Peptides against a protein of PDB entry 8OXM. Designs and how they scored, part 183

Target 1, 371 residues: chain A of PDB entry 8OXM
Amino acid sequence: FKAEFRLAGGVNLPKIIDCVGSDGKERRQLVKGRDDLRQDAVMQQVFQMCNTLLQRNTETRKRKLTICTYKVVPLSQRSGVLEWCTGTVPIGEFLVNNEDGAHKRYRPNDFSAFQCQKKMMEVQKKSFEEKYEVFMDVCQNFQPVFRYFCMEKFLDPAIWFEKRLAYTRSVATSSIVGYILGLGDRHVQNILINEQSAELVHIDLGVAFEQGKILPTPETVPFRLTRDIVDGMGITGVEGVFRRCCEKTMEVMRNSQETLLTIVEVLLYDPLFDWTMNPLKALYLQQRPEDETELHPTLNADDQECKRNLSDIDQSFNKVAERVLMRLQEKLKGVEEGTVLSVGGQVNLLIQQAIDPKNLSRLFPGWKAWV

## One batch from the design tools (peptide; made by RFdiffusion4, then SolubleMPNN)

Design b2_p19_6_s2 (from b2_p19_6, 9 letters changed)
Fold by OpenDDE base, seed 3:
Structure b2_p19_6_s2 (fold): chain B 371 residues (1-371), chain A 19 residues (1-19)
Amino acid sequence: as target 1 above (371 residues)
Amino acid sequence: SVEEELQKKMEEAKLAARA
């Protein structure tokens, strides 16, 4: 951490701290204000509820379908949340660390993680067709290696098999619950893997209720099911255990519609729970190298335009909250694109959307859809 | 605390959904 921090201004005084990453690169980290820690805390309580629902159902209980939760301790620094996830590593750290990442170790002749990111950044402002072509070239020259995580950590074949199943179940449960809650920003640093259990821990839950779709580069996938995520499941990929665990999770969520709607309604109208996407948050999540120059804090943005009638802001908020609830109700009924789907049909559609290279190629390059 | 108030609201919501 540099000793110097900048206040981004505003009521919540978000601290911009320049952090030197393990890669020696300076990254501007917005030190999550008090509100972002509240958002993570709220989402952990929702996950605990989902876990309670999953434990009540015999089929999901037998499969040990759970979302890993962490205790949100209101720490003043983003590093504190990672320290509380003891025995976890970001999947991005294992896969694409600059020195000893699994891609470099197992695929030394493939493109480097830097080359992949550079190629996708060069086409960021290009057509969807150009993005797709470059994404396919990147994918061809950057082959998945996440199968080696369980192979490195679990040398006993029986333990290895059980841990690969635990991983696959964790991906399935978190993917479906994440979709129901509209969780976004599922980049490779926001997903941790437990080195002992092989279960995933989702962190940084600040993009919820499909607010990732209103980002400057919209999120086009329901959850992270990229090639490395699939490779960690082993030879069966998305077929068999993963699909069945998704279906059983979706069945429990759909059968718990009233409970989930009531809980989300209470949260959406909680004045202490800021779930809405704001321009500053959008800029932070999708900061372009070109945009670094214009963030001079011009102190002189006149207070006058913030006097949009509190009534119109409140009415606009209520209309957004109502749309979120309606969309949640649709998901829990299996309504996709105006069609009512079975649990198997809905899960199949979500899997196809999540693995579609056309959807993946449209994501913000910082999401690293090729990993 | 904000957590206790949120937990209380979630428990109240659970009770209301059972009624």
Scores: peptide ipSAE 0.009, ipTM 0.482, DockQ to the pose 0.018
Fold by OpenDDE base, seed 4:
Structure b2_p19_6_s2 (fold): chain B 371 residues (1-371), chain A 19 residues (1-19)
Amino acid sequence: as target 1 above (371 residues)
Amino acid sequence: SVEEELQKKMEEAKLAARA
């Protein structure tokens, strides 16, 4: 271990440490101090499985549709070492960094990221109509800039075009696989972009199997497809390459139903894999600035051995697991809102849900749906 | 490790889904 560490961006302030392996290779490691890295490790293995399925299909293989994975080594429930994706940056850091974020650089007359967050926090307890109106005002005065990521990193027009396509394919693959696994909306600090490949890396996978829908502010989108995410695709937005890559990914997922159900079933019943949402985790994920003062550091979350009255909790857990499996089966059959959709119909519905300003305006303001 | 056990379970699940 080197004595020096860097802070990565994000809520948990993970420490980047450089380690020399027994092979003499330097490896960057991200030390997270508060996250259940076991969930990340599990989900990386599920992504590797999805990648294997995608590589078996000729259409997805030709398109190089993959989810970027990283190595996770969980050390404890609260500590572990991630293999840091060298040459990645959080999209939130690129877009809305306080000093020199792309919004400030390219749109200096727009609202600041702080002004946007403040406006949306002020309406957090208000009606959906009032949230929508304020969200539209925020969006009008905070225009997308993520197109500039590829323009800054790739000066050659041919390389720029290829990297924009790689980005678009990565968003498509991660969106559809993320929907199947119920990852939902992803905080902008938990999506990394590779500065060389323009591919996305999803980290902090602590919300899976649609557990985002049972948060105090329930999730309303199937995946993150915000205005900046779309802007990074260029002028075609969600049309053409993105849509086709979503459809081809969804085709592979639906055709792999039995395999995916079996894998998810094994994971849902694994006692070492805590995927369930609990009140403390929910509070932590949607903590309000006002609530920051009351989290005394002395909540040893070890002492909430809430004595699980064994019988009622096992039945409740099994019912939640069964519901997750049933919903996964529906997704893999193309059942949306009780209707069986074609792959194109299902993908279209998901895209429309993900980009709908009404759905985006209802998200937790801390997740910055306007970015 | 938890990862090796999970990898084993996932391989067992793959085998079961092929049978």
Scores: peptide ipSAE 0.006, ipTM 0.448, DockQ to the pose 0.020
Fold by OpenDDE base, seed 1:
Structure b2_p19_6_s2 (fold): chain B 371 residues (1-371), chain A 19 residues (1-19)
Amino acid sequence: as target 1 above (371 residues)
Amino acid sequence: SVEEELQKKMEEAKLAARA
């Protein structure tokens, strides 16, 4: 281990450590000290399976539709080693770094990332109408800049065009698979972009199976498709390549229904895979600056009421697992809001839900839906 | 099958997590 560590950005301040392997190679590793890395490890295995399904289909194979995966070595429920995604940067670091973020560089007269966050925090407890109005004001004064990522990294026009297509395909694949697995919206620090491939790497997979819908501020989007995410696709936005790649990914997922249901069923009933949302995890994911002062651990809430019979806990867990499986089966049949949709109809609905400024304005401000 | 290969990997992961 080298004595030097870098802080990766984000709420947890994960430590990047350089390790020399027994082979004499330096490997960067991310050390997380609070997150269940077993969930990340399990979800990486599910992504590998989805990649196998995508490679079997001729249309998705020709389009090179894959989810980027990384190695996870869980050491405990709260500690583990991530093989650091070498040559990646968090999209949040590129976009909204306080020192030299792309918004500050390309749009110096726009609102700062701090001003946007402050405005949205001030309306967090307000009506949906007030949230929408402030979100639209923030969006007008904080214009997308993520197109510049590919322009900065890929100076050759032909390479730039190919990398923008690789990015668009990566967003499409991860969005549809993320919707099927119920990953929901993704914090901008939990999406890495590869500086060589322009593909996305999703990290910190602690919210799955639509558990983001039971957070104190429920998720209102099927996946992250914010204005900067769309701007990175270039002038066509969500049309053309993105839409077609979503449709072809959804077609493979729907045609693999039995396999995906069997996989998820085994995971939901695995006692080592805690996918359920708990109050501490919910508080951690949506911690407000106001809540930091009042969390004196009153340790003295009597242990007595948590002795709800083991039988009632098991029955409640089984009912939640069954509901997750039923909703997964509906998604894989194209059942949305009680209606059976075609692949194109389902993908269109999901895209419209993800880009709707009314849905985006209702998200937790800490997740920065204006970025 | 893809399912059998996953089931095997999950059993291996369960064994590794108990060790």
Scores: peptide ipSAE 0.008, ipTM 0.449, DockQ to the pose 0.020
Fold by OpenDDE base, seed 2:
Structure b2_p19_6_s2 (fold): chain B 371 residues (1-371), chain A 19 residues (1-19)
Amino acid sequence: as target 1 above (371 residues)
Amino acid sequence: SVEEELQKKMEEAKLAARA
């Protein structure tokens, strides 16, 4: 380890540490100081298993459908070393980094990212109708620009086209795998893009098994398919490559039902894998910038007293785990809203749910559904 | 327009991918 560290931006001030490997190569490491990296480590193993299933199938192998993975070394329940994906940037940093963001550069007359955030925060406690109206106004005055990522990074037209296809395939694979696993908290800082491959890297995997639906502001979309995510696919948007890659990924997941159920069952009952939503985690995920001032460091003491009676916790836990398994089985059978759908029907429903401005307008403003 | 530049790059990319 080098003695010098850099602070990454953000509330948690994660430390970037440069490590020299035994191979003499410098590798950046992200040290998260208070996040459960064990969840990320477990979910990376699940992604590797999904990649194995996708690689065994001829149709998904031909399309090179993979979810990007990274190495996680958990040091404790609250600390670990992430192998920093060298050459990745958060999509939020590219899109909405203050004055240097792509929205400000390409759409200087649109609302600022701050104005959009402010407008959506003002209606956060309002009706769904008021949220929808303000979201539509924000979207009208904040037009997508993510197409420029590939245009800036890939100057050669043939390379640019290949990278846009790689991006579209990565979005499709991660969206369907993420939906099957119930992956939440897909805000623009938790999705990295590789500047060389144009593939997405999903980080901060602590909201899984639809635990995002039990947040104070429930998650209303199956995955992130916002206007900028779609704009990065180019002129065809969700139609064509994206849809076909979603369908082929979903086909492999549904045909692997027994394997996926067995894996998730083992994970749900792993006493060392805390996948459940807790109030502190919910507060952290949906904290307002204005509320940051009052979180005194006193949160260290009361973690011991929440050992409520083991018996009532165990019964409540088992009932939640059973519901998660039942819902996973439904998804893998194509059961949506009590109806059995074909792979194409299920993928279509999920795409429609993910792009619905009514669903997007209901998300927590920190998720930035207008980006 | 951005769409025309995009369309042009796509046509160039399709031409380059067929060559």
Scores: peptide ipSAE 0.010, ipTM 0.352, DockQ to the pose 0.014

Design b2_p19_6_s3 (from b2_p19_6, 9 letters changed)
Fold by OpenDDE base, seed 1:
Structure b2_p19_6_s3 (fold): chain B 371 residues (1-371), chain A 19 residues (1-19)
Amino acid sequence: as target 1 above (371 residues)
Amino acid sequence: TVEEELAKKMEEAILEARK
């Protein structure tokens, strides 16, 4: 191990350490000290299974539809070693880095990322109408720039075009697989982009099975499809390649219903896989910078013996697991809002929900829905 | 079935992640 560490950007300040392997090769490792890396490890296995299903289907195989995976070695419930995704950058680092972010470089007269954050925090406790108006003002004065990622990295026009297609396919596959698994909206620091392939890598998978809907500010989108995510697809936006790749991914997921239900059932009842949302995890995911000062450890955790009978805890857990399985079965049947949709109808509904500025304006401001 | 093999591989992978 080298004595020097770098902080990766993000809420958890993960430490990047350089390790020399027994083969004499230096490998970057990400050390997380507050996250349950078991959840990340389990979700990577589920992604590998989804990739196996996608490779068996001729239409998804021809389109090279895959969700990118990485190696996770959990050391404890709160510590582990991630294989650092070599040659990746967080999309949030590329877009909204304070010094050299793409918004500052390409749109120097727009609002700063800090001004956007401040405006949206000021209305966080306001009406949905006030949130929508301020979100639209922020969006008008903070225009998308993610198209420039592929333009900066790929100077040859033919390579640029192929990499933009690879990006669009990666967003489509991860969006649909993420919707089926209930990953919801993703913080911009938890989506990495590969600088060589233009494919996305999703990290920090601590919210799954729609547990983002029970956060203090519930999620309102099925996946992250913000203006910068769409801008990276280029002039076609969500139409053409993205829509077709979503439909082909959804066809494979729906046709694999029994397999996916059996997989998720085993995971939900695994006593070592804590997928449930707890109050401490919810506070950590949606902590305000202003609330850091009042978390004095009030030592008055009164030992209220919540002798909730072990039976009542087990019955409550089983009821939540059953609801997750029922909702997964509905998604895989194309049941949305009590109506059975075709694959094209379901994918269209999900895209419309994900890009709706009314839904985006209601998200937790810390997750930066304007980026 | 392919599903039973996938479920079994996942049970094995969960059991290995527990060791």
Scores: peptide ipSAE 0.019, ipTM 0.521, DockQ to the pose 0.019
Fold by OpenDDE base, seed 2:
Structure b2_p19_6_s3 (fold): chain B 371 residues (1-371), chain A 19 residues (1-19)
Amino acid sequence: as target 1 above (371 residues)
Amino acid sequence: TVEEELAKKMEEAILEARK
């Protein structure tokens, strides 16, 4: 390790360290000092298993459907080293950086990212109707620009076309796998894009098994399919390549029901894998930007042994785990809202739910549903 | 490591689900 470190931007001030390998190569690594990286490590293994299932199927293998993975080395319950995804950028940094963001560069007369955030924060405690109206006003005055990512990075038209297809396939695969696993907290800083492959890398995998639905502001979409995400696909949007890749991914997931249930069951009952939502995690995930200065969660987990009888905790935990398994089984059977859907019907419903401005307007403003 | 133990449990579970 080099003695010098750089601070990455963000609330947790992660340390970027350069590691010299035994091969003499420098590798940049991100050291998170307060995040439980065990959840990320577990979910990376689940993604590797999903990738193995996708590689076994001829139709998904031909389409190169994979979810991007990264190496996580948990050092403690609250610290670890992520292999920094070299050559990746958060989609939020590209889109809504205050100085050089793509929205400001390509749409200088639109609302600023700050104005959009402010408008949505002002209505955060308002009715769903008021949230919807303000969200539609924000969306009208904040037009998508993510198409320019591939245009800026890939100047050759043939390469550009291939990379746009790689992006679209990556969005499709990660969306369906993410839905099956109930991944939440898919805000624009938790999704990286690889500047060489145009594939997405999902980070901060702490919200899984639909635990985003029990947040103080519940998650209302199955995955991130916002206007900029769709704009990156080009003129066809969600139609054609994206839809077909979602369907082929969903076919493999549904045909792998037994394997996926067994894997998730092992994970849900692993005493080292805390997947449950807790109040402090919920507070952290839905913290207001204005409150970022004071609430350093000094999560001193003082072991307040809340001696809640081990029996009552175990019974409550088991009931939540059973509900997660039941809901996973429903998804893998194509049961949505008590109706059995075909793969095409299920994928269509999920796409419609993800793009519905009524669902998007109800999300926590920090999720930035207008981006 | 916790990761290696979990990887082993997942591999065992995948092997069991293939029988």
Scores: peptide ipSAE 0.008, ipTM 0.464, DockQ to the pose 0.020
Fold by OpenDDE base, seed 4:
Structure b2_p19_6_s3 (fold): chain B 371 residues (1-371), chain A 19 residues (1-19)
Amino acid sequence: as target 1 above (371 residues)
Amino acid sequence: TVEEELAKKMEEAILEARK
């Protein structure tokens, strides 16, 4: 290990450590100090399997539809080492970095990221109508700029066009697979973009199987498809390439129903894979920036008293697992709100839900749905 | 490792779902 570390951006201030392997190669590693990396490791394996399904289908293979994966080495429930995705940047760092963020550079007269967050935090406990009105005001005064990522990185017009297509395909694949796995909305620091491929890398996979819907502020979108995410696709937005890639990904997922159910069943009943939302994790995920200071390490003690009747816990867990499997089966059948949809109908519904400013306005303000 | 056990279970599940 080198003595020098860099801070990566993000809430958890992960440390980048350079390691020299036994092969003499330098490898960058991200050390997370508070996240359960076992969830990330498991979800990377699920993504590899989804990639295998996508590679078998001729239409998804021709489109190179894949989820970018990274290597995880969990060290404990609270610490581990991630393979640092060299040549990636968090989309949040590119967009809303305080000094050199793309919003500040391209839209200097718009609201600051801080002003947007403040306005949305002020209405967090207000009605849905008040949240929607303030969200629309924020959106009007904070216009998307993510189109400039590909324009800055790829100066050749032909390369730029191909990279914008690669980005759009990556968003489509990750959105549909993320919906099937119930990843929900993704914090802007937990989506990396590769500066060479324009493909997305999803990290910090601690919310899966729609557990984001049981947060204190429940998720209202199937995946992150915010205005900046859409702006990166260029002038067609969600139409054309994105929609078609979503449909082709959904076709493969629906045609792989038995395989996906069997895989998820194995994961849900794995005693080493804690996918359930607990109150402490929920508080941590939706904690206010002001409340970060007071979590003294003393909350190690009360993990013992939830020794309530093993039978009732096991029955409650099994009922939650069964409900997750049933909902996964519905998704894979195209059952949405009690109606069986075609692949095109299901994908259309999901896109409309994900881009609806009414749904976006109801999200936890800490996840910055206006970005 | 937890990963190796999970990978093995997942490989087994994929192999079963192919039969």
Scores: peptide ipSAE 0.007, ipTM 0.437, DockQ to the pose 0.020
Fold by OpenDDE base, seed 5:
Structure b2_p19_6_s3 (fold): chain B 371 residues (1-371), chain A 19 residues (1-19)
Amino acid sequence: as target 1 above (371 residues)
Amino acid sequence: TVEEELAKKMEEAILEARK
């Protein structure tokens, strides 16, 4: 290990450590000091299974549809080493870094990232109507710039075009797979972009199976398809390549219903895979940046009063697991709001839900829905 | 089946993540 470390962005301030392997190769590793890396490890395995399904299908294989995976080595229940995706950057660091972020560089007269966050925090406890109006004002004065990522990294026009297509395919695959698995907490620090491939790497996979919907501020979008995410696709936006890649991914997922249900059932009843939302985790995910300094949760909140009868906890758990399986089965049948949709109809509904400014305005301000 | 192969790989992977 080198003595020097860098902080990655995010609440937990994960440490990037340079390690020399037994093979003499230097490798960067991300050390998360507070996260249960077992959840990330399990979800990476599910993504590998989804990739296997996508590689077996001719249409998805031809389009090179994959979700990017990384190796997770859990070291303890509270600490682990992620194989740092060498040559990745958080999309939030590229877009909204205070010193040199793309919004500041390309749109110096727009609102700062801090001004946008402040405006949305001021309305956090207000009506949905007030949140919507302030979100629209923020969006008008904070224009997307993520198109410049590929333009900065890929100077050759042919390479630039290929990488923009790789990005668009990666967004489509991860959006649909993430929706099927009910992946939440898709804030700008939990999504990395590979500087060489332009593919996305999703990290911090602890909010799964739609558990983001039971947060104090519930998640209102199926995946992150914000204005910067769309701007990275270029002039066609969500139309053409993105939509077709979503449809082909959804077709493979729906045709793999039995396999996906069996895998998820095994995971839901695994006693070592804590996928359930708990109050402490909910508080942690939706903490205000101002409160981050003092609330070391003394996790010594007395275990005494949560002697809810083990039987009532187990019955509650089983009922939640059954509901998750039923909802997964509905998604894989194309059942949305009690209606059976075609693959194209379902994908269209999900895109409309993800880009709806009314849904985006209702998200927790820390999710940064204006980015 | 493909399902049994995938389920077995998941069980093996869960067991490996538990070590």
Scores: peptide ipSAE 0.016, ipTM 0.498, DockQ to the pose 0.020

